# Ledger of designs, part 8: peptides against a protein of PDB entry 2XVC

Target 1, 50 residues: chain A of PDB entry 2XVC
Amino acid sequence: ITERELLDYIVNNGGFLDIEHFSKVYGVEKQEVVKLLEALKNKGLIAVES

## One batch from the design tools (peptide; made by RFdiffusion4, then SolubleMPNN)

Design b1_p11_2_s4 (from b1_p11_2, 4 letters changed)
Fold by OpenDDE base, seed 3:
Structure b1_p11_2_s4 (fold): chain B 50 residues (1-50), chain A 11 residues (1-11)
Amino acid sequence: as target 1 above (50 residues)
Amino acid sequence: LDLKLKIKPLV
């Protein structure tokens, strides 16, 4: 999965992301999801609210 | 890890 694909998922899911659920459904390691989120945040593309 | 997040897209 790419940063853009994860961003699109977040947008399409109303901003909600359950990392455990996402990992199981899409077959992506939880560590990889976190890595992608950190990249998105560092690029100013997302803010984590809760 | 059990992480359920609310994320604000900035695009």
Scores: peptide ipSAE 0.646, ipTM 0.871, DockQ to the pose 0.866
Fold by OpenDDE base, seed 5:
Structure b1_p11_2_s4 (fold): chain B 50 residues (1-50), chain A 11 residues (1-11)
Amino acid sequence: as target 1 above (50 residues)
Amino acid sequence: LDLKLKIKPLV
């Protein structure tokens, strides 16, 4: 999965992301999801609220 | 890791 694909998922899901669920459904390692989120955050494309 | 996040897209 790419940063853009994850960003699109987040937008399409109303901003909600369950990392455990996402990992199971899409077969992506939880660490990889976190890495992609960190990249999006560092680029100023997302803010993690809670 | 059991994180349920609320994320604000800034795009």
Scores: peptide ipSAE 0.647, ipTM 0.871, DockQ to the pose 0.861
Fold by OpenDDE base, seed 1:
Structure b1_p11_2_s4 (fold): chain B 50 residues (1-50), chain A 11 residues (1-11)
Amino acid sequence: as target 1 above (50 residues)
Amino acid sequence: LDLKLKIKPLV
């Protein structure tokens, strides 16, 4: 999965991301999702609220 | 570890 694909998913899901669920459904390792989130955050594309 | 996040897109 790419950064853009993850960002699009987040937007389309109303900003909610359950990493455990996402990992199971899409077959992406949890640590990979976290790495992508860090990249998005570092680029100023997202803020993690809670 | 709580993996349920609320994320604000800034684009």
Scores: peptide ipSAE 0.645, ipTM 0.868, DockQ to the pose 0.778
Fold by OpenDDE base, seed 4:
Structure b1_p11_2_s4 (fold): chain B 50 residues (1-50), chain A 11 residues (1-11)
Amino acid sequence: as target 1 above (50 residues)
Amino acid sequence: LDLKLKIKPLV
């Protein structure tokens, strides 16, 4: 999965992201999802609220 | 790792 694909998913899901669920459904390692989130945050594309 | 996050897109 790319950063843009993850961003699109977040937008389409109302901002909610369940890492465990996402990992199981999309076959992406949890640590990979976290790394993609960190990249998005560092680029100023997201802010984590929780 | 059990993370349920609320994220604000900035674009």
Scores: peptide ipSAE 0.646, ipTM 0.871, DockQ to the pose 0.865

Design b1_p11_3_s1 (from b1_p11_3, 5 letters changed)
Fold by OpenDDE base, seed 2:
Structure b1_p11_3_s1 (fold): chain B 50 residues (1-50), chain A 11 residues (1-11)
Amino acid sequence: as target 1 above (50 residues)
Amino acid sequence: SAPVKVKVVGA
């Protein structure tokens, strides 16, 4: 999964991401999802809550 | 250019 794909997923999911659920459903390692989130955050593309 | 607000759980 790419950064853009994850961003699009988040937007289409109403700004909500359950990493456990996403990992389970899409077969992406949790640490990979976190890595992508950190990249998006560092680029100023997302603002993470909680 | 405003960031997308994301609520994250399950980490």
Scores: peptide ipSAE 0.747, ipTM 0.907, DockQ to the pose 0.963
Fold by OpenDDE base, seed 3:
Structure b1_p11_3_s1 (fold): chain B 50 residues (1-50), chain A 11 residues (1-11)
Amino acid sequence: as target 1 above (50 residues)
Amino acid sequence: SAPVKVKVVGA
């Protein structure tokens, strides 16, 4: 999964991401999801509330 | 350039 794909997912999911759920559904390691989130955050594309 | 606000759980 790419950063853009994850961002699109978040937007389409109403700004909500359950990493555990996402990992199980899409077969992406939790640490990979976190890595992508950190990249998005560092680029100013997302603001993490939790 | 406004960031998307994201509620994250399950980390």
Scores: peptide ipSAE 0.749, ipTM 0.907, DockQ to the pose 0.934
Fold by OpenDDE base, seed 1:
Structure b1_p11_3_s1 (fold): chain B 50 residues (1-50), chain A 11 residues (1-11)
Amino acid sequence: as target 1 above (50 residues)
Amino acid sequence: SAPVKVKVVGA
């Protein structure tokens, strides 16, 4: 999954991401999801709550 | 250019 794909997922999911659920459903390692989130955050594309 | 607010759980 790419950063853009994850961003689009988040937007389409109402600004909510359950990493555990996403990992199980899409077969992406949790650490990879976190890595992508960190990249998105560092680029100013997302603001993470929780 | 405003960031998307994301609530994250399950990490």
Scores: peptide ipSAE 0.748, ipTM 0.907, DockQ to the pose 0.959
Fold by OpenDDE base, seed 5:
Structure b1_p11_3_s1 (fold): chain B 50 residues (1-50), chain A 11 residues (1-11)
Amino acid sequence: as target 1 above (50 residues)
Amino acid sequence: SAPVKVKVVGA
């Protein structure tokens, strides 16, 4: 999954991401999802609320 | 350019 795909998913999911659920559904390792989130955050594309 | 606010759980 790309950073853009993850960002689009988050937007389409109302600004909510359950990493455990996402990992199970899409077969992406949790650490990979976290890595993508950190990249998005560092680029100023997302603001993590929790 | 405003960031998307994200609530993250399940890490």
Scores: peptide ipSAE 0.749, ipTM 0.908, DockQ to the pose 0.935

Design b1_p11_3_s2 (from b1_p11_3, 5 letters changed)
Fold by OpenDDE base, seed 5:
Structure b1_p11_3_s2 (fold): chain B 50 residues (1-50), chain A 11 residues (1-11)
Amino acid sequence: as target 1 above (50 residues)
Amino acid sequence: SAPVKVRVVGA
């Protein structure tokens, strides 16, 4: 999964990402999903809300 | 909830 694919997924999901679910569906480790999110955030493409 | 809220900002 690429950063762009993850970004598109988030957009299509209304700005929500279930990391556990995504990990299972796409076969990507949770830590890798988090790494991709951090990359997107550092590039100013997303803001993760807590 | 389980989902993480992500706001798409763009470049």
Scores: peptide ipSAE 0.538, ipTM 0.839, DockQ to the pose 0.168
Fold by OpenDDE base, seed 1:
Structure b1_p11_3_s2 (fold): chain B 50 residues (1-50), chain A 11 residues (1-11)
Amino acid sequence: as target 1 above (50 residues)
Amino acid sequence: SAPVKVRVVGA
């Protein structure tokens, strides 16, 4: 999965991402999802809230 | 697991 694909998913999912669920459904390792999120964040495309 | 809230800044 690309950064853009993940971003589009997040947009289409109302700005929420269940990392565990996403990992299971799309077969992407959790750490890879987190890595992509960090990349998106560092590029100023998203802000992760917690 | 808890969902992560992501605010889209640019797209």
Scores: peptide ipSAE 0.532, ipTM 0.844, DockQ to the pose 0.168
Fold by OpenDDE base, seed 2:
Structure b1_p11_3_s2 (fold): chain B 50 residues (1-50), chain A 11 residues (1-11)
Amino acid sequence: as target 1 above (50 residues)
Amino acid sequence: SAPVKVRVVGA
């Protein structure tokens, strides 16, 4: 999965991402999902809420 | 589930 694909998923999912669920459904390692999130954040494309 | 809330900023 690409950064853009993950971003689009988040948008289409109302701004929420269940990392465990996403990992299982899309067959992407959790650490890879987190890596993609960090990339999006570092590029200023997203902000992760606490 | 334990979803993470993400705000899309720069798109």
Scores: peptide ipSAE 0.539, ipTM 0.846, DockQ to the pose 0.167
Fold by OpenDDE base, seed 4:
Structure b1_p11_3_s2 (fold): chain B 50 residues (1-50), chain A 11 residues (1-11)
Amino acid sequence: as target 1 above (50 residues)
Amino acid sequence: SAPVKVRVVGA
């Protein structure tokens, strides 16, 4: 999965991401999901709350 | 579940 695909998923999911669920459904390691989130955050595209 | 709340900002 690409950064853009993950961003689109988050948008379409109302701004919520269950990393465990996403990992199981899409076959992406949780570490990879976190890596993509960090990339999006560093680019100023998202802000992760809490 | 333990969803993470993400605010889409844009840049």
Scores: peptide ipSAE 0.536, ipTM 0.840, DockQ to the pose 0.166

Design b1_p11_3_s3 (from b1_p11_3, 6 letters changed)
Fold by OpenDDE base, seed 2:
Structure b1_p11_3_s3 (fold): chain B 50 residues (1-50), chain A 11 residues (1-11)
Amino acid sequence: as target 1 above (50 residues)
Amino acid sequence: MEPLKVKVVGA
């Protein structure tokens, strides 16, 4: 999955991401999801809550 | 451009 694909997923999911759920359903390692989130955050594209 | 606010759980 790419950064853009993850961003699109988050938008379509109402600004919510359950990493555990996403990992199980889409077969992406949790650490990979976190890596993508960090990239999006560092680029100023997202602001993470919780 | 404002960043999108994202609620994250399950890390």
Scores: peptide ipSAE 0.741, ipTM 0.900, DockQ to the pose 0.948
Fold by OpenDDE base, seed 5:
Structure b1_p11_3_s3 (fold): chain B 50 residues (1-50), chain A 11 residues (1-11)
Amino acid sequence: as target 1 above (50 residues)
Amino acid sequence: MEPLKVKVVGA
């Protein structure tokens, strides 16, 4: 999965991401999801809560 | 523009 695909998913999911659920559904390891989130955050595209 | 706020759980 790409950064853009994850961002689009988050937007379409109302700004909510359950990493455990996403990992199970899409077969992406949790650490990979976190890596992508950090990239999006560092680019100023998202602000992570919780 | 301001960043999109994202609620994250399940890490």
Scores: peptide ipSAE 0.740, ipTM 0.899, DockQ to the pose 0.930
Fold by OpenDDE base, seed 1:
Structure b1_p11_3_s3 (fold): chain B 50 residues (1-50), chain A 11 residues (1-11)
Amino acid sequence: as target 1 above (50 residues)
Amino acid sequence: MEPLKVKVVGA
């Protein structure tokens, strides 16, 4: 999954991401999801809460 | 442009 795909998913999911759920459903390692989130955050595209 | 606020759980 790409950063853009993850961002689009989050947008379409109402700004919510359950990493555990996402990992199980899409077969993406949790570590990879976190890495992508960090990238999005560092680019100023998202602000992570919770 | 302001960043999208994302609620994250399950990390």
Scores: peptide ipSAE 0.741, ipTM 0.900, DockQ to the pose 0.937
Fold by OpenDDE base, seed 4:
Formats: structure tokens, C-alpha cells, sequence
Structure b1_p11_3_s3 (fold): chain B 50 residues (1-50), chain A 11 residues (1-11)
């Protein structure tokens, strides 16, 4: 999964991401999802809550 | 443009 694909998913999911759920459904390791989120955050594309 | 606010759970 790419940063753009994850961003598009978040947008289509109303700005919400359940990492555990996403990992199980799409077969992506939780640490990989976190890595992508950190990249998006560092680029100023997202602001993470919770 | 401002960043998209994302609520994250399940980490």
C-alpha cells in the first residue's frame, strides 16, 4: 500500500482509521500502517487525533 | 491548505 492509497482510504472513510481493523481486512502489518501515517503527518497532509 | 484531521484508533 502507498501513502496516497492510505490517504484516499482515510478520506473515503470520513477521516477515521482503525489500524487494527484495517490491518485485518487488508492484510497490511500494523507497523506498516503506522509508518505510512507518520510519513503523511511529517509531510503536513494529516493531523492525527487520539 | 490545512492538513486533514484524522482520528486514529487500534494502534
Amino acid sequence: as target 1 above (50 residues)
Amino acid sequence: MEPLKVKVVGA
Scores: peptide ipSAE 0.741, ipTM 0.899, DockQ to the pose 0.937

Design b1_p11_3_s4 (from b1_p11_3, 5 letters changed)
Fold by OpenDDE base, seed 2:
Structure b1_p11_3_s4 (fold): chain B 50 residues (1-50), chain A 11 residues (1-11)
Amino acid sequence: as target 1 above (50 residues)
Amino acid sequence: MEPVKVKVVGA
């Protein structure tokens, strides 16, 4: 999964991301999801609420 | 461009 694909998923999911759920459903390691989130945050594309 | 607000759980 790419950064853009994850961003699109978040937007289409109403600004909500359950990393555990996403990992299980899409077969992406939790560490990889976190890495992508950190990249998006560092680029100013997302703001993490929790 | 305003960042997308994201609620994250399950980390």
Scores: peptide ipSAE 0.738, ipTM 0.902, DockQ to the pose 0.939
Fold by OpenDDE base, seed 5:
Structure b1_p11_3_s4 (fold): chain B 50 residues (1-50), chain A 11 residues (1-11)
Amino acid sequence: as target 1 above (50 residues)
Amino acid sequence: MEPVKVKVVGA
């Protein structure tokens, strides 16, 4: 999954992301999801609230 | 642009 695809998922999911659920459903390692989130955050594209 | 606010759980 790409950064853009993850961002689109978050937006379409109402700004909510359950990493455990996402990992199971999409077959992406949790560490990979976290890496993508960090990239999005560093680019100023997302703000993580929790 | 404002960043997208994200609530994250399950890490």
Scores: peptide ipSAE 0.737, ipTM 0.902, DockQ to the pose 0.927
Fold by OpenDDE base, seed 3:
Structure b1_p11_3_s4 (fold): chain B 50 residues (1-50), chain A 11 residues (1-11)
Amino acid sequence: as target 1 above (50 residues)
Amino acid sequence: MEPVKVKVVGA
C-alpha cells in the first residue's frame, strides 16, 4: 500500500483508522501502517488525534 | 491545504 492509498482510505473512512482492523483486512503489517502514518504526518498531510 | 484529522486506534 502507498501513502496516497492510505490517505485516501482514511478520508473515505471519515478520518478514522483502526490499525488492528486494517492490518487484518488488508494484510499489511501494523508496523508498516504506522510507518506510512508517520510519513503522512511528517509531510503535514494528516494530524493524528489519538 | 489543511491536514486530514485522523483518529487512530488499534496501534
Scores: peptide ipSAE 0.738, ipTM 0.902, DockQ to the pose 0.938
Fold by OpenDDE base, seed 4:
Structure b1_p11_3_s4 (fold): chain B 50 residues (1-50), chain A 11 residues (1-11)
Amino acid sequence: as target 1 above (50 residues)
Amino acid sequence: MEPVKVKVVGA
């Protein structure tokens, strides 16, 4: 999964991401999802609120 | 352009 694909998922999911659920459903390692989130955050594309 | 606000759980 790419950073853009994850961003699109978040937007389409109403700005909500359950990493555990996402990992199980899409077969992506939790650490990979976290890595992508950190990249998006560092680029100023997302603001994490939880 | 403002960042997308994201609520994250399940880490």
Scores: peptide ipSAE 0.737, ipTM 0.901, DockQ to the pose 0.950

Design b1_p11_4_s1 (from b1_p11_4, 3 letters changed)
Fold by OpenDDE base, seed 2:
Structure b1_p11_4_s1 (fold): chain B 50 residues (1-50), chain A 11 residues (1-11)
Amino acid sequence: as target 1 above (50 residues)
Amino acid sequence: MSDKLKIKVLT
């Protein structure tokens, strides 16, 4: 999965992301999801609010 | 323990 695909998912999901759920559904390791989130955050594309 | 996050998209 790409950063853009994850970003689009977050947008389409109203800003909510359950990492464990996402990992199970899309077959992406939790570590990879976290890595993508960190990349998006570092690029100023997202802010984690919780 | 759910890994549920609320994320603000800045685009």
Scores: peptide ipSAE 0.670, ipTM 0.866, DockQ to the pose 0.690
Fold by OpenDDE base, seed 5:
Structure b1_p11_4_s1 (fold): chain B 50 residues (1-50), chain A 11 residues (1-11)
Amino acid sequence: as target 1 above (50 residues)
Amino acid sequence: MSDKLKIKVLT
């Protein structure tokens, strides 16, 4: 999964992301999801509100 | 527990 794909998922999901759920459904390691989130955050594309 | 996050998308 790419950063853009994850960003699009978040947008399409109303800004919500359940990392455990996403990992199970899409077969992406939780560590990889977190890595992508960190990249998006570092680029100023997202802010984590919870 | 759920790993549920609320994300603000900045454009």
Scores: peptide ipSAE 0.669, ipTM 0.864, DockQ to the pose 0.663
Fold by OpenDDE base, seed 3:
Structure b1_p11_4_s1 (fold): chain B 50 residues (1-50), chain A 11 residues (1-11)
Amino acid sequence: as target 1 above (50 residues)
Amino acid sequence: MSDKLKIKVLT
């Protein structure tokens, strides 16, 4: 999964992301999801609110 | 274990 694909998923899911659920459904390692989130955050594209 | 996050999209 790419940064853009993850960003689109977050948008389509109303801003919510369950990393455990996402990992299981899409077969992406949790570490990879976190890596992508950190990249998005570092680029100023997202902010984690809770 | 739940890893649920609320994320603000800034685009």
Scores: peptide ipSAE 0.670, ipTM 0.866, DockQ to the pose 0.679
Fold by OpenDDE base, seed 4:
Order: structure tokens, then C-alpha cells, then sequence
Structure b1_p11_4_s1 (fold): chain B 50 residues (1-50), chain A 11 residues (1-11)
């Protein structure tokens, strides 16, 4: 999965992300999801609110 | 300690 695909998923899901659920459904390692989130945050594209 | 996150998109 790309950063853009993850970003689009977050938008389409109302800003909510369940990492465990996402990992199971899309077959992406939890560590990879976190890595992508950190990249998006470092680029100023997202802020984690909770 | 939750896997569930609320994320603000800044695009």
C-alpha cells in the first residue's frame, strides 16, 4: 500500500483508522501501517488526534 | 493503548 492509498482510506473512513482491523483486512503488517502514518505526519499531511 | 486512531487530514 502507498502513502496516498492509506491517506485516501483515512479520508473515506471519516478520519478513523483501526490499525489491527486494517492490517487484517488489507494484509499489511501493523509496522508498515505505522511507518506510513509517520511519513504522512512528517510531511504535514495528517495529525493524530487520539 | 488502542489501535484505533482519530486522524485529522491536512490536505
Amino acid sequence: as target 1 above (50 residues)
Amino acid sequence: MSDKLKIKVLT
Scores: peptide ipSAE 0.668, ipTM 0.865, DockQ to the pose 0.802

Design b1_p11_4_s2 (from b1_p11_4 with M3D R6K)
Fold by OpenDDE base, seed 2:
Parts: C-alpha cells; sequence; structure tokens
Structure b1_p11_4_s2 (fold): chain B 50 residues (1-50), chain A 11 residues (1-11)
C-alpha cells in the first residue's frame, strides 16, 4: 500500500483509522501502517489527534 | 484492544 492509498482511506473513513482492523482487512503489517502514518505526519499531510 | 486513531487530514 502507498502513502496516497492510506491517505485516501483515512479521508474516506472520516479521519478514523483502526490500525489493527486495517492490518487484518488489507493484509498490511501493523508496522507498515505505522511507518506510513509517520511518513504522512512528517510530510505535514496529517496530524494524529488521539 | 483496538488501535483506533483520529487523524486530521491536512491536504
Amino acid sequence: as target 1 above (50 residues)
Amino acid sequence: MSDKLKIKVLV
């Protein structure tokens, strides 16, 4: 999965992301999801609010 | 234990 695909998912999901759920559904390791989130955050594309 | 996050998209 790409950063853009994850970003689009987050947008379409109202800003919510359940990492464990996402990992199970899309077959992406939790570590990879976290890595993508860190990348998005470092690029200023997202802010984690919780 | 759910890993549920609320994320603000800035694009």
Scores: peptide ipSAE 0.673, ipTM 0.869, DockQ to the pose 0.678
Fold by OpenDDE base, seed 5:
Structure b1_p11_4_s2 (fold): chain B 50 residues (1-50), chain A 11 residues (1-11)
Amino acid sequence: as target 1 above (50 residues)
Amino acid sequence: MSDKLKIKVLV
C-alpha cells in the first residue's frame, strides 16, 4: 500500500482509521500502517486527533 | 480494543 492509497482510504472513511481492523482486512502489517501514517504526518498531510 | 484514530486531513 502507498501513502496515497492510505490517505485516500482515510478520506473515504470520514477521517477514521482503525489500525487493527485495517491490518486484518487489507493484509498490511500494523507497523507498516504506522510507518505510512508517520510519513503523512511528517509531510503535513494529516494530523492525528486521537 | 480497537486502534481507532481520528485523522484530520490537511490539503
Scores: peptide ipSAE 0.674, ipTM 0.867, DockQ to the pose 0.656
Fold by OpenDDE base, seed 3:
Structure b1_p11_4_s2 (fold): chain B 50 residues (1-50), chain A 11 residues (1-11)
Amino acid sequence: as target 1 above (50 residues)
Amino acid sequence: MSDKLKIKVLV
């Protein structure tokens, strides 16, 4: 999964992301999801609110 | 175990 694909998923999911659920459904390692989130955050594209 | 986050999209 790419940064853009993850970003699109978050948007389509109303801003919510369950990392455990996402990992299981899409077969992406949790570490990879976290890596992508950190990249998005570092680029100023997202902010984690809770 | 749930790892639910609320994320603000700034795009």
Scores: peptide ipSAE 0.674, ipTM 0.870, DockQ to the pose 0.665
Fold by OpenDDE base, seed 4:
Structure b1_p11_4_s2 (fold): chain B 50 residues (1-50), chain A 11 residues (1-11)
Amino acid sequence: as target 1 above (50 residues)
Amino acid sequence: MSDKLKIKVLV
């Protein structure tokens, strides 16, 4: 999965992301999801609110 | 404890 695909998913899901659920459904390792989130945050594209 | 996150998109 690309950063843009993850970003689009977050937008389409109302800003919510369940990492465990996402990992199971899309077959992406939880560590990879976290890595992508950190990249998006470092680029100023997202902020984690909770 | 939860894997659920609330994320603000800033694009």
Scores: peptide ipSAE 0.671, ipTM 0.867, DockQ to the pose 0.768

Design b1_p11_4_s3 (from b1_p11_4 with S2A M3D)
Fold by OpenDDE base, seed 3:
Structure b1_p11_4_s3 (fold): chain B 50 residues (1-50), chain A 11 residues (1-11)
Amino acid sequence: as target 1 above (50 residues)
Amino acid sequence: MADKLRIKVLV
């Protein structure tokens, strides 16, 4: 999964992300999801509210 | 980091 794909998923999911659920459904390691989120945040594309 | 997150999209 790419940063853009994760961003699109978040948008399409109303701004909610369940990392555990996402990992299980899409077969992406939780560490990879976190890495992508950190990249998006560092680029100013998202803010994490939890 | 919690598993369940609320994300603000800033694009």
Scores: peptide ipSAE 0.671, ipTM 0.866, DockQ to the pose 0.932
Fold by OpenDDE base, seed 2:
Parts: sequence; structure tokens; C-alpha cells
Structure b1_p11_4_s3 (fold): chain B 50 residues (1-50), chain A 11 residues (1-11)
Amino acid sequence: as target 1 above (50 residues)
Amino acid sequence: MADKLRIKVLV
């Protein structure tokens, strides 16, 4: 999965992300999801509110 | 890290 695909998913999901659920559904390791989130955050494309 | 997150998209 790409950063853009994850970003699009987040947008389409109203800004909510369940990492465990996402990992199970899309077969992406939790570590990879976190890595992608950190990349998006570092690029200023997202803010993780909590 | 929490599994359920609220994300603000800034694009």
C-alpha cells in the first residue's frame, strides 16, 4: 500500500483509522501502517489528533 | 500506540 492510498482511505473514512482493523482487512502489517502515517505526518499532510 | 486514531487531513 502507498502513502496516497492510505491517505485516500483516511479521507474516505471521515478521518478515522483503526490500525488493527485496517491491518486485518488489507493485509498490511501494523508497523507498515504506522510507518506510512509517520511519513504522511512528516510531510505535513496529516495530523494525528489522538 | 493506540489502534484507533483520529486523523486530521491537511491537504
Scores: peptide ipSAE 0.670, ipTM 0.866, DockQ to the pose 0.907
Fold by OpenDDE base, seed 4:
Structure b1_p11_4_s3 (fold): chain B 50 residues (1-50), chain A 11 residues (1-11)
Amino acid sequence: as target 1 above (50 residues)
Amino acid sequence: MADKLRIKVLV
């Protein structure tokens, strides 16, 4: 999965992301999802509100 | 980092 695909998923899901659920459904390792989130955050494209 | 997150999109 690319950064853009993850970003689009977050938007389409109303800004919510369940990493455990996402990992199981899309077959992406949890650490890879976190890596992509950190990249998006560092680029100023998202803020994590948890 | 928690499994369930609320994300604010800034694009």
Scores: peptide ipSAE 0.671, ipTM 0.867, DockQ to the pose 0.932
Fold by OpenDDE base, seed 5:
Structure b1_p11_4_s3 (fold): chain B 50 residues (1-50), chain A 11 residues (1-11)
Amino acid sequence: as target 1 above (50 residues)
Amino acid sequence: MADKLRIKVLV
């Protein structure tokens, strides 16, 4: 999955992301999801609120 | 990091 695909998923899901659920459904390692989130955050594209 | 996150999209 790309950063853009993850970003689009988050938008389509109302800004909520369950990493465990996402990992299970899409077959992406939790570490990879976190890596993508950190990249998005570092680029100023997202803020993690909780 | 918690599994369930609230994300604000800034774009």
Scores: peptide ipSAE 0.671, ipTM 0.868, DockQ to the pose 0.926

Design b1_p11_4_s4 (from b1_p11_4 with M3D)
Fold by OpenDDE base, seed 1:
Structure b1_p11_4_s4 (fold): chain B 50 residues (1-50), chain A 11 residues (1-11)
Amino acid sequence: as target 1 above (50 residues)
Amino acid sequence: MSDKLRIKVLV
């Protein structure tokens, strides 16, 4: 999964992301999801609120 | 188990 694909998913999911659920459904390692989130955050594209 | 995050998209 790419940063853009994850970003689009978050937008389409109303700004919510369940990492455990996403990992199970899409077969992406939780660590990979976190790395993508960190990249998006470092680029100023997202803010994680919790 | 669930770990749901609220994410603000700033684009």
Scores: peptide ipSAE 0.678, ipTM 0.869, DockQ to the pose 0.636
Fold by OpenDDE base, seed 4:
Structure b1_p11_4_s4 (fold): chain B 50 residues (1-50), chain A 11 residues (1-11)
Amino acid sequence: as target 1 above (50 residues)
Amino acid sequence: MSDKLRIKVLV
């Protein structure tokens, strides 16, 4: 999965991401999802609320 | 401790 594909998924999912669910459904390692999120955040494309 | 995140898209 690319950064753009993950970004599009987040938008289409109303801004919510369940990493465990996403990993299971799309066959992407949780660590890879986190790395993509960090890249998006570092580029100023997303902000993670926690 | 949740895998569920709320994400604001800025683009």
Scores: peptide ipSAE 0.678, ipTM 0.868, DockQ to the pose 0.776
Fold by OpenDDE base, seed 2:
Structure b1_p11_4_s4 (fold): chain B 50 residues (1-50), chain A 11 residues (1-11)
Amino acid sequence: as target 1 above (50 residues)
Amino acid sequence: MSDKLRIKVLV
């Protein structure tokens, strides 16, 4: 999965992301999801709350 | 334990 695909998913999901659920559904390792989130955050495209 | 996050999209 690409950063853009993850970003689009987040947008379409109202800004919510369940990493465990996403990992299971899309077959992406949890650490990969986290890596993608970190990339998006570092690029200023998202802000992770909590 | 759920990994639910709230994310603000800034684009």
Scores: peptide ipSAE 0.678, ipTM 0.870, DockQ to the pose 0.656
Fold by OpenDDE base, seed 5:
Structure b1_p11_4_s4 (fold): chain B 50 residues (1-50), chain A 11 residues (1-11)
Amino acid sequence: as target 1 above (50 residues)
Amino acid sequence: MSDKLRIKVLV
């Protein structure tokens, strides 16, 4: 999965992301999801609340 | 256990 694909998913999901659920459904390691989120955040494209 | 995040998209 790419950064753009994850971003699109987040947008289409109303800004909510369940990492465990996403990992199970799409077969992506949780660490990879977190890595992509970090990249999106560092680029100023998202803000993670929590 | 669910680890849900609320993410604000700034694009």
Scores: peptide ipSAE 0.677, ipTM 0.869, DockQ to the pose 0.623

